# Ledger of designs, part 22: peptides against a protein of PDB entry 1EBD

Target 1, 138 residues: chain A of PDB entry 1EBD
Amino acid sequence: KASYEGKVAAEAIAGHPSAVDYVAIPAVVFSDPECASVGYFEQQAKDEGIDVIAAKFPFAANGRALALNDTDGFLKLVVRKEDGVIIGAQIIGPNASDMIAELGLAIEAGMTAEDIALTIHAHPTLGEIAMEAAEVAL

## One batch from the design tools (peptide; made by RFdiffusion4, then SolubleMPNN)

Design b2_p30_5_s4 (from b2_p30_5, 10 letters changed)
Fold by OpenDDE base, seed 3:
Order: sequence, then C-alpha cells, then structure tokens
Structure b2_p30_5_s4 (fold): chain B 138 residues (1-138), chain A 30 residues (1-30)
Amino acid sequence: as target 1 above (138 residues)
Amino acid sequence: MSAEALERAAKAAAAAAAAAAAAAAAAAAA
C-alpha cells in the first residue's frame, strides 16, 4: 500500500496523471498457517449489494500440499455472479503470501473465474489450487 | 511485521467494527 501510494505521488510530482487504485491491495499475515487476502471478502460484497459466488477449494485435495504434508486451510475466490469477474480472494495455507500475487493480478486485470480455470498450472504445484477453486465457481 | 501489515490489520479491524455497527443498526430498525 504505502509503496504504491509513494509511486503514485512520485508520478504526480513528475507531472504524469496517476490515480491510487485500491481494488487489489494485498494483505498478508505471516502466521502458521499463512493468511493472505486481496479485494473483497464475501461478506463485504454482500453488504454492498453485490451478488457473489464464494468458490472454496481445500489444500487437503492439492497434490503438492499432500506431498509436503502441509494440507491445512483453503483458497477462496469471491466471484461476481453477473459476469463471472473475480472481485476478491483469500488464502489460508502453505505459500499464501506469494500465491496471493496471481489473484491480485487477476482482479486488477478484470479476469473471470473461467480465465483462471483455463490457465494451465504446473503439476504438481500449490498454485493448481487457484485453478481448482475457479472450476468450482463455473 | 512491516508497518504496512499493522496498518492493514488495523483497517480490517475497523471494517469488521463498521459491519458489526451496521448489523446492530439494522436489527434496531426492525
């Protein structure tokens, strides 16, 4: 957040039009398990009157998480029902702090759950859980 | 813990408190 606001301020001082967009600012807690979030929580979207699908997939069903013996938690996508656009994501589990960056990119680009479901993830990886959660949203 | 992680945790706590206050106001209007 502060680094992005600092960039926008530097661009504005340099005479370039720049705006602060807060749609995809990640939040990370380096606990065990790790927690990461970007965009809307399911309840925040509902409180704003956005009709959403909360697509959830557990690390206990991920092949890489099983091989690492680290299967606690899940990935959740918050998907707008009208158009399938991803508006939020939450990860509790292994590598959540790094994996949230893919979903931050997807939200900033206005990607759908279908775009993630059709993206080939390497096998076996923790990253496949994003594809599996996107398939649940279809 | 970065200063940014603390600011984000404080904002998440403020959002949760605002949601709880809105739910209490809705329950008082029913």
Scores: peptide ipSAE 0.016, ipTM 0.378, DockQ to the pose 0.016
Fold by OpenDDE base, seed 2:
Structure b2_p30_5_s4 (fold): chain B 138 residues (1-138), chain A 30 residues (1-30)
Amino acid sequence: as target 1 above (138 residues)
Amino acid sequence: MSAEALERAAKAAAAAAAAAAAAAAAAAAA
């Protein structure tokens, strides 16, 4: 957020057309477990009248999280029901601060839950939880 | 750094970015 706003401000000062889009700006809390979010929360989408699917997958069902003995939390995708486009994601759990970047990219690119579900993730990894949550949204 | 120190650094960076954005908006209005 702050670093991106600083770049947008510098571009605006340089006379370049620049806008701050907050939809794909990640927010991270480096707690234990870590918390990360990008795009819409489920309630925010509903308050704006967007019909959404909230797909949730727990770290307790992820093979890498089990092997690390770090299984607290979940990944949640917020998927627009009309077209399957991912409009938000939240992660509470191990490596959430880094894993949110994949989902930020997916939102910026206008990817669907199907695009993520069909993307091969390395096994066993924490990143597979994004694929598993996308499969729940189908 | 502790989570609190990171949050404090992020708040300080956000305040600096908000000040820069306000300066850019003032420059664009002039």
Scores: peptide ipSAE 0.000, ipTM 0.318, DockQ to the pose 0.031
Fold by OpenDDE base, seed 5:
Structure b2_p30_5_s4 (fold): chain B 138 residues (1-138), chain A 30 residues (1-30)
Amino acid sequence: as target 1 above (138 residues)
Amino acid sequence: MSAEALERAAKAAAAAAAAAAAAAAAAAAA
């Protein structure tokens, strides 16, 4: 947030068109386990009248998380039912602070849960949990 | 933190973000 607002302010001072999109700004808490979020929470989407699927996959079912003995938490996708577009994501678990970047890119690009489900992720990785959560939304 | 304390912290953060979004929407309508 603060670093992005500083960049937007610097771009505006330099005469470049720049806007603050608060939906696309990732939020990270460096706790143990880590917490990360981008876009809508499920409740925010519902409060705005958006019909959503909350697709959740646990790290306890991820092969890399099992191999690391770090299986606490989950990934959640917030998917709009009308068109399958990803409008939010939350991660609680190992490497959440870095893994949120893929989902931030997916939201900014207007990608669907199908686009993520059809993207090949390396095996075994923590990142595969995004693909697994996307398959839950189909 | 316990898994329960983490879930409560995540719900509290979500509620705070929803309240901030509602306040911003109310300010834009004014």
Scores: peptide ipSAE 0.008, ipTM 0.397, DockQ to the pose 0.020
Fold by OpenDDE base, seed 4:
Structure b2_p30_5_s4 (fold): chain B 138 residues (1-138), chain A 30 residues (1-30)
Amino acid sequence: as target 1 above (138 residues)
Amino acid sequence: MSAEALERAAKAAAAAAAAAAAAAAAAAAA
């Protein structure tokens, strides 16, 4: 957010037309385990009357997380039931701070859980957990 | 980020996602 808004402000000062246009702002806490979020939390969507599925996959089932002996936490996708569009994601676990960027892109692009589920992730990676959580949402 | 910064960013992201969802619904209804 702040860096992106700073870029837009710098471009505007330079006389270039630039706008802040974003659907989702990532939020990261560099704790152990790391915590990241983008878009809706499940409860926020429910409180707004959005019918959602919360697809959750644990790092304890991820092959890379097992190989790293860092299996605490999970990825959660918040998927709108009407159309399968990803409207939020939360990650608690290894590399959450970097992995949230894929899900931020997916939300900004209006992607579905199917789009992520059909995207080939490299094996074995922590990033595969996004694909696994997307498959749970189908 | 701090917990308060996380909460603020989550609220802002939720509001942006709501606006996008409303725009998509409006586009689908047109």
Scores: peptide ipSAE 0.016, ipTM 0.407, DockQ to the pose 0.027

Design b2_p30_7_s1
Fold by OpenDDE base, seed 3:
Structure b2_p30_7_s1 (fold): chain B 138 residues (1-138), chain A 30 residues (1-30)
Amino acid sequence: as target 1 above (138 residues)
Amino acid sequence: AEAERAAAAAAAAAAAAAAAAKAGREKALA
């Protein structure tokens, strides 16, 4: 947050157009398991009157997580029901702190759950869980 | 009365900020 706000301020001082989108600011907690979030939580979207699908997939069903014996948690996508656009994501589990960046990019680019579902992820990887959660949202 | 006015103003500001955030996000992601 602070570094992103600092970048926007520096760009404004330099005379370049810039904007702050606080909805797309990632948050990470380096606990065990790790926790990461970007964009809307499901309840925040509902409180703002956005009709959403919450698509959830567990690490217990991910082949790489099983091979690593690290299967606690899940990935959740918050998808706007009207058009399938991803507006939020939460990860609890292995590598959550790094994996949130893919979903942050998807949200900033206005991508849909279909865009993620159709993106080939290497097998077996933890990253496949994003594809699996996106398929749940279809 | 003073505490109630402060709470009402804070609630109104929060609601306005949420509405603006929603409208901005809908425009950006349309």
Scores: peptide ipSAE 0.014, ipTM 0.373, DockQ to the pose 0.062
Fold by OpenDDE base, seed 5:
Structure b2_p30_7_s1 (fold): chain B 138 residues (1-138), chain A 30 residues (1-30)
Amino acid sequence: as target 1 above (138 residues)
Amino acid sequence: AEAERAAAAAAAAAAAAAAAAKAGREKALA
Protein backbone atom coordinates (compact mmCIF):
# COMPACT_ATOMS: atom_id res chain seq x y z
CA LYS B 1 0.00 0.00 0.00
CA ALA B 2 2.60 2.56 1.05
CA SER B 3 4.77 1.84 -2.01
CA TYR B 4 1.82 2.36 -4.32
CA GLU B 5 0.84 5.61 -2.64
CA GLY B 6 4.45 6.76 -2.81
CA LYS B 7 4.60 6.00 -6.53
CA VAL B 8 1.47 8.07 -7.12
CA ALA B 9 2.86 10.93 -5.07
CA ALA B 10 6.17 10.90 -6.96
CA GLU B 11 4.36 10.85 -10.29
CA ALA B 12 2.16 13.76 -9.22
CA ILE B 13 5.19 15.87 -8.30
CA ALA B 14 6.93 15.01 -11.57
CA GLY B 15 3.85 16.27 -13.42
CA HIS B 16 4.07 19.76 -11.92
CA PRO B 17 5.42 22.36 -14.33
CA SER B 18 8.86 23.54 -13.29
CA ALA B 19 9.66 27.24 -13.42
CA VAL B 20 13.14 26.24 -14.66
CA ASP B 21 13.70 23.84 -17.54
CA TYR B 22 16.45 21.62 -16.17
CA VAL B 23 17.13 18.17 -17.57
CA ALA B 24 16.95 16.49 -14.19
CA ILE B 25 15.02 18.29 -11.44
CA PRO B 26 14.67 15.92 -8.50
CA ALA B 27 11.32 15.53 -6.77
CA VAL B 28 11.17 14.17 -3.21
CA VAL B 29 8.37 13.14 -0.87
CA PHE B 30 9.49 12.53 2.72
CA SER B 31 6.92 9.81 3.34
CA ASP B 32 7.44 6.37 4.84
CA PRO B 33 8.84 4.94 2.67
CA GLU B 34 10.49 8.00 1.12
CA CYS B 35 9.88 8.64 -2.57
CA ALA B 36 12.23 10.33 -5.00
CA SER B 37 12.23 10.82 -8.75
CA VAL B 38 14.39 12.47 -11.39
CA GLY B 39 13.98 12.64 -15.17
CA TYR B 40 11.49 10.48 -17.03
CA PHE B 41 9.02 8.07 -15.61
CA GLU B 42 8.69 4.92 -17.70
CA GLN B 43 5.20 5.86 -18.87
CA GLN B 44 6.23 9.43 -19.76
CA ALA B 45 9.04 8.09 -21.93
CA LYS B 46 6.67 5.63 -23.63
CA ASP B 47 4.08 8.36 -24.22
CA GLU B 48 6.78 10.39 -25.98
CA GLY B 49 7.73 7.41 -28.16
CA ILE B 50 11.03 6.67 -26.40
CA ASP B 51 11.80 2.96 -26.33
CA VAL B 52 12.94 2.26 -22.77
CA ILE B 53 13.95 -0.48 -20.40
CA ALA B 54 12.58 -0.14 -16.89
CA ALA B 55 15.27 -1.77 -14.77
CA LYS B 56 13.93 -2.42 -11.27
CA PHE B 57 15.72 -3.77 -8.21
CA PRO B 58 14.06 -4.31 -4.80
CA PHE B 59 15.45 -3.15 -1.45
CA ALA B 60 14.51 -6.61 -0.16
CA ALA B 61 17.56 -7.89 -2.06
CA ASN B 62 19.94 -5.19 -0.77
CA GLY B 63 22.32 -6.25 2.01
CA ARG B 64 22.23 -2.91 3.86
CA ALA B 65 18.44 -2.69 3.67
CA LEU B 66 18.22 -6.19 5.15
CA ALA B 67 20.62 -5.25 7.96
CA LEU B 68 18.51 -2.16 8.71
CA ASN B 69 15.26 -4.17 8.59
CA ASP B 70 14.01 -1.58 6.08
CA THR B 71 13.40 -3.44 2.85
CA ASP B 72 10.22 -1.92 1.45
CA GLY B 73 10.33 -0.54 -2.06
CA PHE B 74 12.69 -0.48 -5.00
CA LEU B 75 14.91 1.53 -7.30
CA LYS B 76 13.91 1.86 -10.95
CA LEU B 77 16.11 3.11 -13.77
CA VAL B 78 14.51 4.28 -17.00
CA VAL B 79 17.08 3.45 -19.67
CA ARG B 80 16.84 4.32 -23.36
CA LYS B 81 17.23 1.07 -25.31
CA GLU B 82 19.07 2.51 -28.31
CA ASP B 83 22.18 3.56 -26.39
CA GLY B 84 21.72 2.52 -22.75
CA VAL B 85 21.55 6.15 -21.54
CA ILE B 86 19.75 6.70 -18.24
CA ILE B 87 16.92 9.19 -18.78
CA GLY B 88 15.05 8.75 -15.51
CA ALA B 89 15.09 7.17 -12.08
CA GLN B 90 12.63 6.53 -9.26
CA ILE B 91 13.32 5.35 -5.73
CA ILE B 92 10.76 4.24 -3.18
CA GLY B 93 12.50 3.12 -0.02
CA PRO B 94 15.09 3.93 2.62
CA ASN B 95 17.19 7.04 2.01
CA ALA B 96 15.51 7.72 -1.36
CA SER B 97 15.72 11.49 -0.78
CA ASP B 98 19.54 11.40 -0.68
CA MET B 99 20.16 8.51 -3.07
CA ILE B 100 18.42 10.31 -5.94
CA ALA B 101 21.38 12.70 -6.19
CA GLU B 102 23.67 10.06 -7.74
CA LEU B 103 21.09 9.33 -10.39
CA GLY B 104 20.42 13.01 -11.05
CA LEU B 105 24.14 13.42 -11.68
CA ALA B 106 24.17 10.38 -13.96
CA ILE B 107 21.28 11.75 -16.04
CA GLU B 108 22.79 15.24 -16.32
CA ALA B 109 26.11 13.74 -17.41
CA GLY B 110 24.46 11.46 -20.00
CA MET B 111 25.71 8.30 -18.31
CA THR B 112 24.65 4.81 -19.33
CA ALA B 113 23.46 1.93 -17.20
CA GLU B 114 26.87 0.39 -17.90
CA ASP B 115 28.59 3.42 -16.33
CA ILE B 116 26.64 2.88 -13.10
CA ALA B 117 27.12 -0.90 -13.20
CA LEU B 118 30.88 -0.38 -13.47
CA THR B 119 30.98 2.16 -10.61
CA ILE B 120 32.24 0.54 -7.42
CA HIS B 121 29.84 1.15 -4.55
CA ALA B 122 30.81 0.54 -0.93
CA HIS B 123 29.59 -2.76 0.53
CA PRO B 124 27.19 -3.10 2.20
CA THR B 125 25.33 0.15 1.38
CA LEU B 126 21.90 1.20 0.22
CA GLY B 127 23.65 2.90 -2.72
CA GLU B 128 24.60 -0.49 -4.18
CA ILE B 129 21.00 -0.81 -5.33
CA ALA B 130 21.76 1.68 -8.13
CA MET B 131 24.50 -0.62 -9.39
CA GLU B 132 22.22 -3.65 -9.11
CA ALA B 133 19.43 -1.92 -11.04
CA ALA B 134 21.94 -0.85 -13.69
CA GLU B 135 23.07 -4.46 -14.09
CA VAL B 136 19.43 -5.45 -14.70
CA ALA B 137 19.38 -3.03 -17.64
CA LEU B 138 22.41 -4.69 -19.34
CA ALA A 1 8.50 17.14 -22.68
CA GLU A 2 10.27 18.09 -25.92
CA ALA A 3 12.84 20.12 -24.01
CA GLU A 4 13.66 17.12 -21.82
CA ARG A 5 14.06 14.96 -24.93
CA ALA A 6 16.43 17.50 -26.45
CA ALA A 7 18.39 17.50 -23.22
CA ALA A 8 18.51 13.69 -23.23
CA ALA A 9 19.94 13.85 -26.76
CA ALA A 10 22.60 16.31 -25.61
CA ALA A 11 23.42 13.99 -22.72
CA ALA A 12 23.83 11.11 -25.17
CA ALA A 13 26.35 13.20 -27.10
CA ALA A 14 28.26 13.81 -23.87
CA ALA A 15 28.29 10.06 -23.18
CA ALA A 16 29.65 9.40 -26.67
CA ALA A 17 32.43 11.94 -26.14
CA ALA A 18 33.45 10.06 -22.99
CA ALA A 19 33.73 6.70 -24.81
CA ALA A 20 37.52 6.47 -24.54
CA ALA A 21 37.47 7.30 -20.83
CA LYS A 22 34.69 4.75 -20.32
CA ALA A 23 36.66 2.02 -22.07
CA GLY A 24 39.66 2.78 -19.88
CA ARG A 25 37.52 2.59 -16.74
CA GLU A 26 35.95 -0.69 -17.84
CA LYS A 27 39.39 -2.25 -18.21
CA ALA A 28 40.49 -0.96 -14.83
CA LEU A 29 37.39 -2.20 -12.97
CA ALA A 30 37.02 -5.59 -14.74
Scores: peptide ipSAE 0.016, ipTM 0.382, DockQ to the pose 0.036; fails the geometry check
Fold by OpenDDE base, seed 4:
Structure b2_p30_7_s1 (fold): chain B 138 residues (1-138), chain A 30 residues (1-30)
Amino acid sequence: as target 1 above (138 residues)
Amino acid sequence: AEAERAAAAAAAAAAAAAAAAKAGREKALA
């Protein structure tokens, strides 16, 4: 229930036009689990005619999340198929509010899923989930 | 595939930088 409500709230915030035309404005809901989003949602990209891959990786498969006994949720990358560029990201799970910053930077810099997949993340960390999701998009 | 993605990423980064400049990021952060 709470996770769903947090997701809906994050989606609602991300769907509002920003007063400032930034490339990627993060939205965060400090629910349990936390919800964070930056850039396009999968459906928004599709509605604009962008052919995307929605690469999803669950926290239940992340070594650090398992060690913390906090495995609810997932990370989703929205990747443009044409060039592999990351155009959006959503996180529902532990540390989502902080982890969204890496993906916000990636989107602002026009980075690809391959760039994230080839970035070494410390093991074990929650941040590895971004790398794992990027590998799914390849 | 890697070379094409690298070229696309560079183009996207340039576009993002231009968009940020147009949006007046420095003014917005002041």
Scores: peptide ipSAE 0.013, ipTM 0.389, DockQ to the pose 0.040
Fold by OpenDDE base, seed 1:
Structure b2_p30_7_s1 (fold): chain B 138 residues (1-138), chain A 30 residues (1-30)
Amino acid sequence: as target 1 above (138 residues)
Amino acid sequence: AEAERAAAAAAAAAAAAAAAAKAGREKALA
């Protein structure tokens, strides 16, 4: 957030008009396991009357997490049922603080769960969990 | 041990659900 706002300000000073226009502000807690969130929580979407799928995949089923012996937690995608668009994501687990950036990008770009599910993730990686959760949402 | 077994069961169930979803998607796109 602050870095992006600073960039917009710098561009404006340089004579390139820019505006702060973003949907997804990531939030991170550097606990063990790490916690990260971007966009809607499932309950927030429901409270706003958005019909959602909450697609959850555990790190205990992720090959890289198993290899690292760090399998606590899960990734959750909050997917709007109407069009399959990802509107939120939560990660509790290894590397959540960095992995949330992929989902932040997906939300900002208006991507669907199908877009993520069809994106090749390297094997074995923690990032595969986003693909697996996206497949659950289909 | 019980917590580990519960976690393993949850992981297996999630993996099975993901595999079923993938198979369904592949069928729909074929």
Scores: peptide ipSAE 0.005, ipTM 0.307, DockQ to the pose 0.017

Design b2_p30_8_s2
Fold by OpenDDE base, seed 1:
Structure b2_p30_8_s2 (fold): chain B 138 residues (1-138), chain A 30 residues (1-30)
Amino acid sequence: as target 1 above (138 residues)
Amino acid sequence: AAAARLAEVAARLAASREAAAERARNLKRA
């Protein structure tokens, strides 16, 4: 299934330490579905002793994804519990390669889940999934 | 090496927590 291929691709991204001068260096795999990651994976944060919230929202609940009939996958935010700061994000799904840029910007800026949750996203868009995942982290 | 850099940046983000909280409060008030 496409979702399985996307999961394998995301796991491959997780296994490759990028030489990261910044938390917010994006990695993209143009699989079906697309996979993108920036910053920490949930397990990496836990292995370093960072207490995190893994806020996940599925594309199956996104209005634009439904309209496109492309609902496989999810967005995951990795949020530090201490202060709500976003330290990582993963996207498996439609347009993940472009959508990761918002989250890269948010991480580099030291933004919180609340900052994204309170940012108005256009409706209906795939980008709303970032807002929805941020709301899960609140 | 990658893990060490990520930890360093995570620590930098911790130092910005107050600024992030202030931005969130400002958005909530708007």
Scores: peptide ipSAE 0.014, ipTM 0.389, DockQ to the pose 0.035
Fold by OpenDDE base, seed 4:
Structure b2_p30_8_s2 (fold): chain B 138 residues (1-138), chain A 30 residues (1-30)
Amino acid sequence: as target 1 above (138 residues)
Amino acid sequence: AAAARLAEVAARLAASREAAAERARNLKRA
């Protein structure tokens, strides 16, 4: 319930036009679990006629999340099929509020899923989930 | 239509990257 409410709140915030043409304005809801979003939602991209891959990886498969006993949720990457560029990301789970910054940086820099997949993430960390989701998008 | 939308997204990304670079330059001068 809380996760769904946090997701809906994040979607509502992300749907408001900002006065600034930034692609990667983060939206964070400090719920339990935390919810964070940056860039496009999958459905938003589809509605705009952007062909996307939605790559999802669960915290239940992340070693650090398991060690913390906090495995609820997932990371989702929204990847443009044409060129593999990341255009959005959503995180529901532990440390989502901080972890979204990596993906915000990636989007603002015009990075691809391959760029993240080939970036060495420390093991075991929550941040590895971004790499794992990027690998799913390949 | 899809190609036009992709081009629009690419242009927005490019503009955002340039704005970020400008902000970074301004922060270094402040």
Scores: peptide ipSAE 0.019, ipTM 0.387, DockQ to the pose 0.031
Fold by OpenDDE base, seed 3:
Structure b2_p30_8_s2 (fold): chain B 138 residues (1-138), chain A 30 residues (1-30)
Amino acid sequence: as target 1 above (138 residues)
Amino acid sequence: AAAARLAEVAARLAASREAAAERARNLKRA
């Protein structure tokens, strides 16, 4: 099982506003667990006056993460309440560095949480967690 | 120390974003 050190650091940083408004530039930290982010953090969106839903799903409930015995962390979607558009995503957990690409694409394309929730993900995969988090946002 | 670890993670995140922005600019020029 992975350490929580990267998770704690990433969550603490997520609470601090960044001065750079990059909507679709991914940021990755190859810690244990890995940390990845794209778009808005929930606090950044709130500070800009955007009403958001922060939809979170844990790797502890993901079938592939359980099979790998690597269940530390979560995926978080930052969803604009007005229209359901995904404006940010954070992943702390196994393969976060690669999994962030799907969500970066979704943000660049202006997709909604519904678009991700209705997309079939292969079973069992770590990537299913994106679909599960999107369902939480509905 | 927790503060030093947070600063390191923040610096790595910033560097990752800057590198991605540079790659994007290079692709747009090609």
Scores: peptide ipSAE 0.024, ipTM 0.458, DockQ to the pose 0.051
Fold by OpenDDE base, seed 2:
Structure b2_p30_8_s2 (fold): chain B 138 residues (1-138), chain A 30 residues (1-30)
Amino acid sequence: as target 1 above (138 residues)
Amino acid sequence: AAAARLAEVAARLAASREAAAERARNLKRA
């Protein structure tokens, strides 16, 4: 049930392109699980001819999510293949509405998946999932 | 518009990217 609701929320976010010049405008749906997005979706990047890696890591593999018994969903990074620059992120899961801010900052700063992967995240935290997804993109 | 902005940001950081990554790797391994 929750996984289905998260997918519907993500699709709804994808259907609302903002006409704003900022790359990293967050969109949040305060559902259960929460859904957040910033920058490109994978398909949007492909439709614009951007070659991307979609790196996904599940909350079911996150230590904090396990401790909270709240493991539904995942984080997805959309990474441009040519230079490793993060161009988008989607989160379905616990605290997605707050966690999207780190990735919004990363996108606006032109950071790479390597930059996030090499950033020390506190253990155990939900935020570690960003680092884990970045490692998948390497 | 977004793609053009991303390209600009990436280009600005390109000159220092390799040096920054090397410093980060060294810190992680220390």
Scores: peptide ipSAE 0.019, ipTM 0.414, DockQ to the pose 0.024

Design b2_p30_8_s3
Fold by OpenDDE base, seed 2:
Structure b2_p30_8_s3 (fold): chain B 138 residues (1-138), chain A 30 residues (1-30)
Amino acid sequence: as target 1 above (138 residues)
Amino acid sequence: SAAALLAEVAARIAASKAAAEEKRRNLKRA
């Protein structure tokens, strides 16, 4: 509360809009496996009449997940078909709680699946799964 | 089952999202 109020106050003092309307609020569940979501779920987008592609990539195909012996789950991107813009993401798997931040940034910035697919991710990392899922969405 | 786990996860995510949105609304009113 106080730190957020301090940020809003600092932004207001700096002449910035007093409220950033975030497009996407991340949600995290620190279960085993971890679960994270940001933006639209596939069904939610469909229920709102948004034509989407849901691109899914499993941690079982990720080199870092294999090396960690932690391969349960997947990353899912929800991509608007009209323009390729990422409007949602779900992660179930290792480090989902931290990995969701990249996708939250991508959604907030209005990035496309192509933007993520063309972003070089370090190898081997769990983060590569975002790139792999983005490639599936192309 | 994987389906039951996914349903539980979806419910927990939905609850967490609702809590985050409520927190955001409460912070914006401040």
Scores: peptide ipSAE 0.018, ipTM 0.423, DockQ to the pose 0.025
Fold by OpenDDE base, seed 3:
Structure b2_p30_8_s3 (fold): chain B 138 residues (1-138), chain A 30 residues (1-30)
Amino acid sequence: as target 1 above (138 residues)
Amino acid sequence: SAAALLAEVAARIAASKAAAEEKRRNLKRA
């Protein structure tokens, strides 16, 4: 808690936009396909002057999505270029409502795209798409 | 469309942000 708040203050004093004052509030739309989001959208980060990488991976390239014949949509990570920290995520596709929780945890913990890319995900699963999108951000 | 769904998600976040922040503060005090 205290060390995290100290890093925020240091970034703000240095004139860098800090995502740490942003509460990662998840939102879900139970449509077909499902839609989920947590943290920054790419455009919101840009409007605040945060230089970001938008790493996108399609469900059409996910082995489990292919096996389910449900390949519409994608996962997008919004990654701060300065340090590789994940500041937002959007999922449109199968199981988006549940899969957003991993990325919400990653944002709240201050994890990088590298942390997710180096985490082994079970094969074949829909969850592998988070790892694949993280690899795109490297 | 994907753009329409993302716009709906953004609107829901904005509408509920204050209530969600209050809930989070209360949970951290418990």
Scores: peptide ipSAE 0.018, ipTM 0.427, DockQ to the pose 0.025
Fold by OpenDDE base, seed 4:
Structure b2_p30_8_s3 (fold): chain B 138 residues (1-138), chain A 30 residues (1-30)
Amino acid sequence: as target 1 above (138 residues)
Amino acid sequence: SAAALLAEVAARIAASKAAAEEKRRNLKRA
């Protein structure tokens, strides 16, 4: 229930144009599950005429989330198809508030999904979900 | 209701973003 509500919330916010030139300002809601976003939402990118891949990976498939018994939600990457550059990310799930920082850095640095997919993440960690979502985008 | 919760979450995200933007502007001015 909460996971679905968080998903719909993230999607509803995607419909509001943010009038500011900052691509990678994180937004966090300390709910249960936590919600975090940085950069473009999928629909926002589409509305601006950006052709995107939305790559989603669930916490239910993350080893650390399973070990914590906290598997609600997912990570979504918004990847520009033209060049594979990450232009947005949304996280609903455990530690979303901190995990969004990696993706904020990636967006500000102009990194690709391949850059994250090829970055070794410690095992088992929640952070591996970023790598897994990046692999989905390839 | 689900709609009310969604509106609240949206408002909290917007407020968080605005605060982060202000902080970023202040850091650039320092």
Scores: peptide ipSAE 0.016, ipTM 0.379, DockQ to the pose 0.045
Fold by OpenDDE base, seed 1:
Structure b2_p30_8_s3 (fold): chain B 138 residues (1-138), chain A 30 residues (1-30)
Amino acid sequence: as target 1 above (138 residues)
Amino acid sequence: SAAALLAEVAARIAASKAAAEEKRRNLKRA
């Protein structure tokens, strides 16, 4: 916590985007498919001069989504290229409203795409899509 | 469409960014 806040303060002093300025407040739309977002959208990050990777993985490639016959949509991670820190996430698809919580936690904690990619997700689950999108960002 | 809904969510988040940041600061101080 304190070490992370210290790093962010150093980045802000250097004129780089500060991870403390990132908004880890989730927003959900209970539509079909569900829509959820936390932190930066890709375009918002770009407009603020943040160099980002937009890592996208489709539910059509998720084993649980296939088993549920609910494969519309995707998960997108917005990852800062400088250090691999996740600064935003969007989900369109099954259970997006609940799945956004993992990503909100990751953003709030200042976790990297590697941290999620190396986290074991249960198989087969919708949650594996976060791991798959994180692997795309590596 | 799902894309239109995401665009709406993005606009709402952008419009309420200051309020969300204050909420975040308050949560971290609690």
Scores: peptide ipSAE 0.020, ipTM 0.514, DockQ to the pose 0.028

Design b2_p30_8_s4
Fold by OpenDDE base, seed 4:
Structure b2_p30_8_s4 (fold): chain B 138 residues (1-138), chain A 30 residues (1-30)
Amino acid sequence: as target 1 above (138 residues)
Amino acid sequence: DAAARAAAVAARIAASKEAARERARNLKRA
């Protein structure tokens, strides 16, 4: 957020009009395990009257997490039930701070869970869990 | 021609994605 707003301000000063228009702002806590979030939490969506699917996949079922012996936590997608659009994501687990960027992109681009499920992820990787969670939402 | 090859690749990818989407929907219905 702050870095993006700083770029918008610098561009405006340089005579290039830019606006702060974003759907999702990532939040990260560098704990052990790491925690990352972008867009809606499930309860926030429900409080706004959005019917959602909360698709959760555990790191205990991820091949790379197993190989690293670091299997605590999960990835959760918050998917709008009407159209399958991803409106939020939460990650608790290994490399959550970096992995949230893919899901931030997906939310900003208006992608569906189907779009992520049909994206080939390298095997075995931690990032593959995004595909697995997207398949749960289908 | 490079443009014709690029267009053919794009069309193949699009068709493959549509077929994959249909398979995914069918699996959900099963």
Scores: peptide ipSAE 0.017, ipTM 0.376, DockQ to the pose 0.017
Fold by OpenDDE base, seed 5:
Structure b2_p30_8_s4 (fold): chain B 138 residues (1-138), chain A 30 residues (1-30)
Amino acid sequence: as target 1 above (138 residues)
Amino acid sequence: DAAARAAAVAARIAASKEAARERARNLKRA
């Protein structure tokens, strides 16, 4: 947030018109396991009257997580039912702090669960869990 | 069961490919 806003401000000061246009701000807690979130939590979406699917996939079912012996936690996608657009994501588990960036991009771009499900992830990777959770939302 | 769900997911992915490619070309914010 602050770094991006600072960049936009610097461009404006330099005489280059720019706008702050972001939908979601990532939040990361470097705990063990790591926690990361971007966009809506399921309950926040419901409280705003958004009908959502919460698609959850566990790291215990991810081949890379198994190979690393680090299988605690899950990825959750918050998907708007009307159009399948991803409006939030939460990750608790290995590499959550970095993996949230893909989902932040997906939210900012207005991508659907189908868009993520159709994106080939390298096998075996932790990142495949985003694809697996997206498939659950379909 | 899990196998029937997996088959249904695969069928939906196959049917949605063209629409997904079109969405991927365009930003679609709120």
Scores: peptide ipSAE 0.020, ipTM 0.428, DockQ to the pose 0.054
Fold by OpenDDE base, seed 1:
Structure b2_p30_8_s4 (fold): chain B 138 residues (1-138), chain A 30 residues (1-30)
Amino acid sequence: as target 1 above (138 residues)
Amino acid sequence: DAAARAAAVAARIAASKEAARERARNLKRA
């Protein structure tokens, strides 16, 4: 947020019209395990009357997490039921701080769970967990 | 122009995604 707003302000000062238009602001906590979030939490969506699917996949079922012996936590997608659009994501686990960027991009672009599920992820990677969680939402 | 090129790229990506979805559906039915 602040860095992006600072960039827009700098561009405006430089005489380049720019606007702050964002749907998703990533939040990261560099704990062990790492925590990352972008967009809606499931409860926030429900409190706003949005009918959602909370698709969850555990790192304990991810091949790379198993190979690293770092299997604590999960990825959760918050998917709007009406159209399958991803409106939020949470990650607790290995490399959550970097992995949240894919999901931030997906939310900003108005992507569906199907769009992620049909995106080829390298095998074996931690990033495959996003694809697996997206498949749960289908 | 840049806008026409961007629109052409977007259309190509959309068509490729639809073809991928169709292939995936066909594989799941197989």
Scores: peptide ipSAE 0.017, ipTM 0.379, DockQ to the pose 0.023
Fold by OpenDDE base, seed 3:
Structure b2_p30_8_s4 (fold): chain B 138 residues (1-138), chain A 30 residues (1-30)
Amino acid sequence: as target 1 above (138 residues)
Amino acid sequence: DAAARAAAVAARIAASKEAARERARNLKRA
C-alpha cells in the first residue's frame, strides 16, 4: 500500500497519468505455508452484490507440489459469473508470494478464467495450479 | 461463406471481451 501510494504521487508530480487502484494490490504473509491475496475475497464480492464463482484447486493435486512433498493449501480464484472476469485470487501454499503476481497481472489486464485456462503452463510446475483453478471456473 | 462466419464469431468474442474489461474497470473504480 504505502509504496504504491508513493509511486502514484511520484507519477503525478512527473506529469504522468496515475490513479489509485487498490483492487490489484497484493498482500503477502511469509508464513509456512505462505499466504498471498490480490483483489476481492469471495465474501467481499458477495457483500457488494457481485455474483461470483469461487474456483478452488488444492496443491495436493499438483504434480510439482507432490514431487516436492509440499502439498498443503490451495489456490482460489474469485470469478464474476456474468462475464468470467477474474476479480480476486488467494493462494495458501508453496511459493504463494511469487505466484500471486500472475494473478495480479490477470486482474489488471481484465482477463477471464478462460484466458488463464488456455495459457499453457510448464509441466510439472507449481504455477499449473492457476490453470487448474481457472478450468474449475469454466 | 465459412471464412466470413468465422470472422463474425471472432468479432463477437472480441467485443464481448472488451465489454467484460470495461465492466471490470468500472468495478475497480467503485
Scores: peptide ipSAE 0.026, ipTM 0.449, DockQ to the pose 0.020

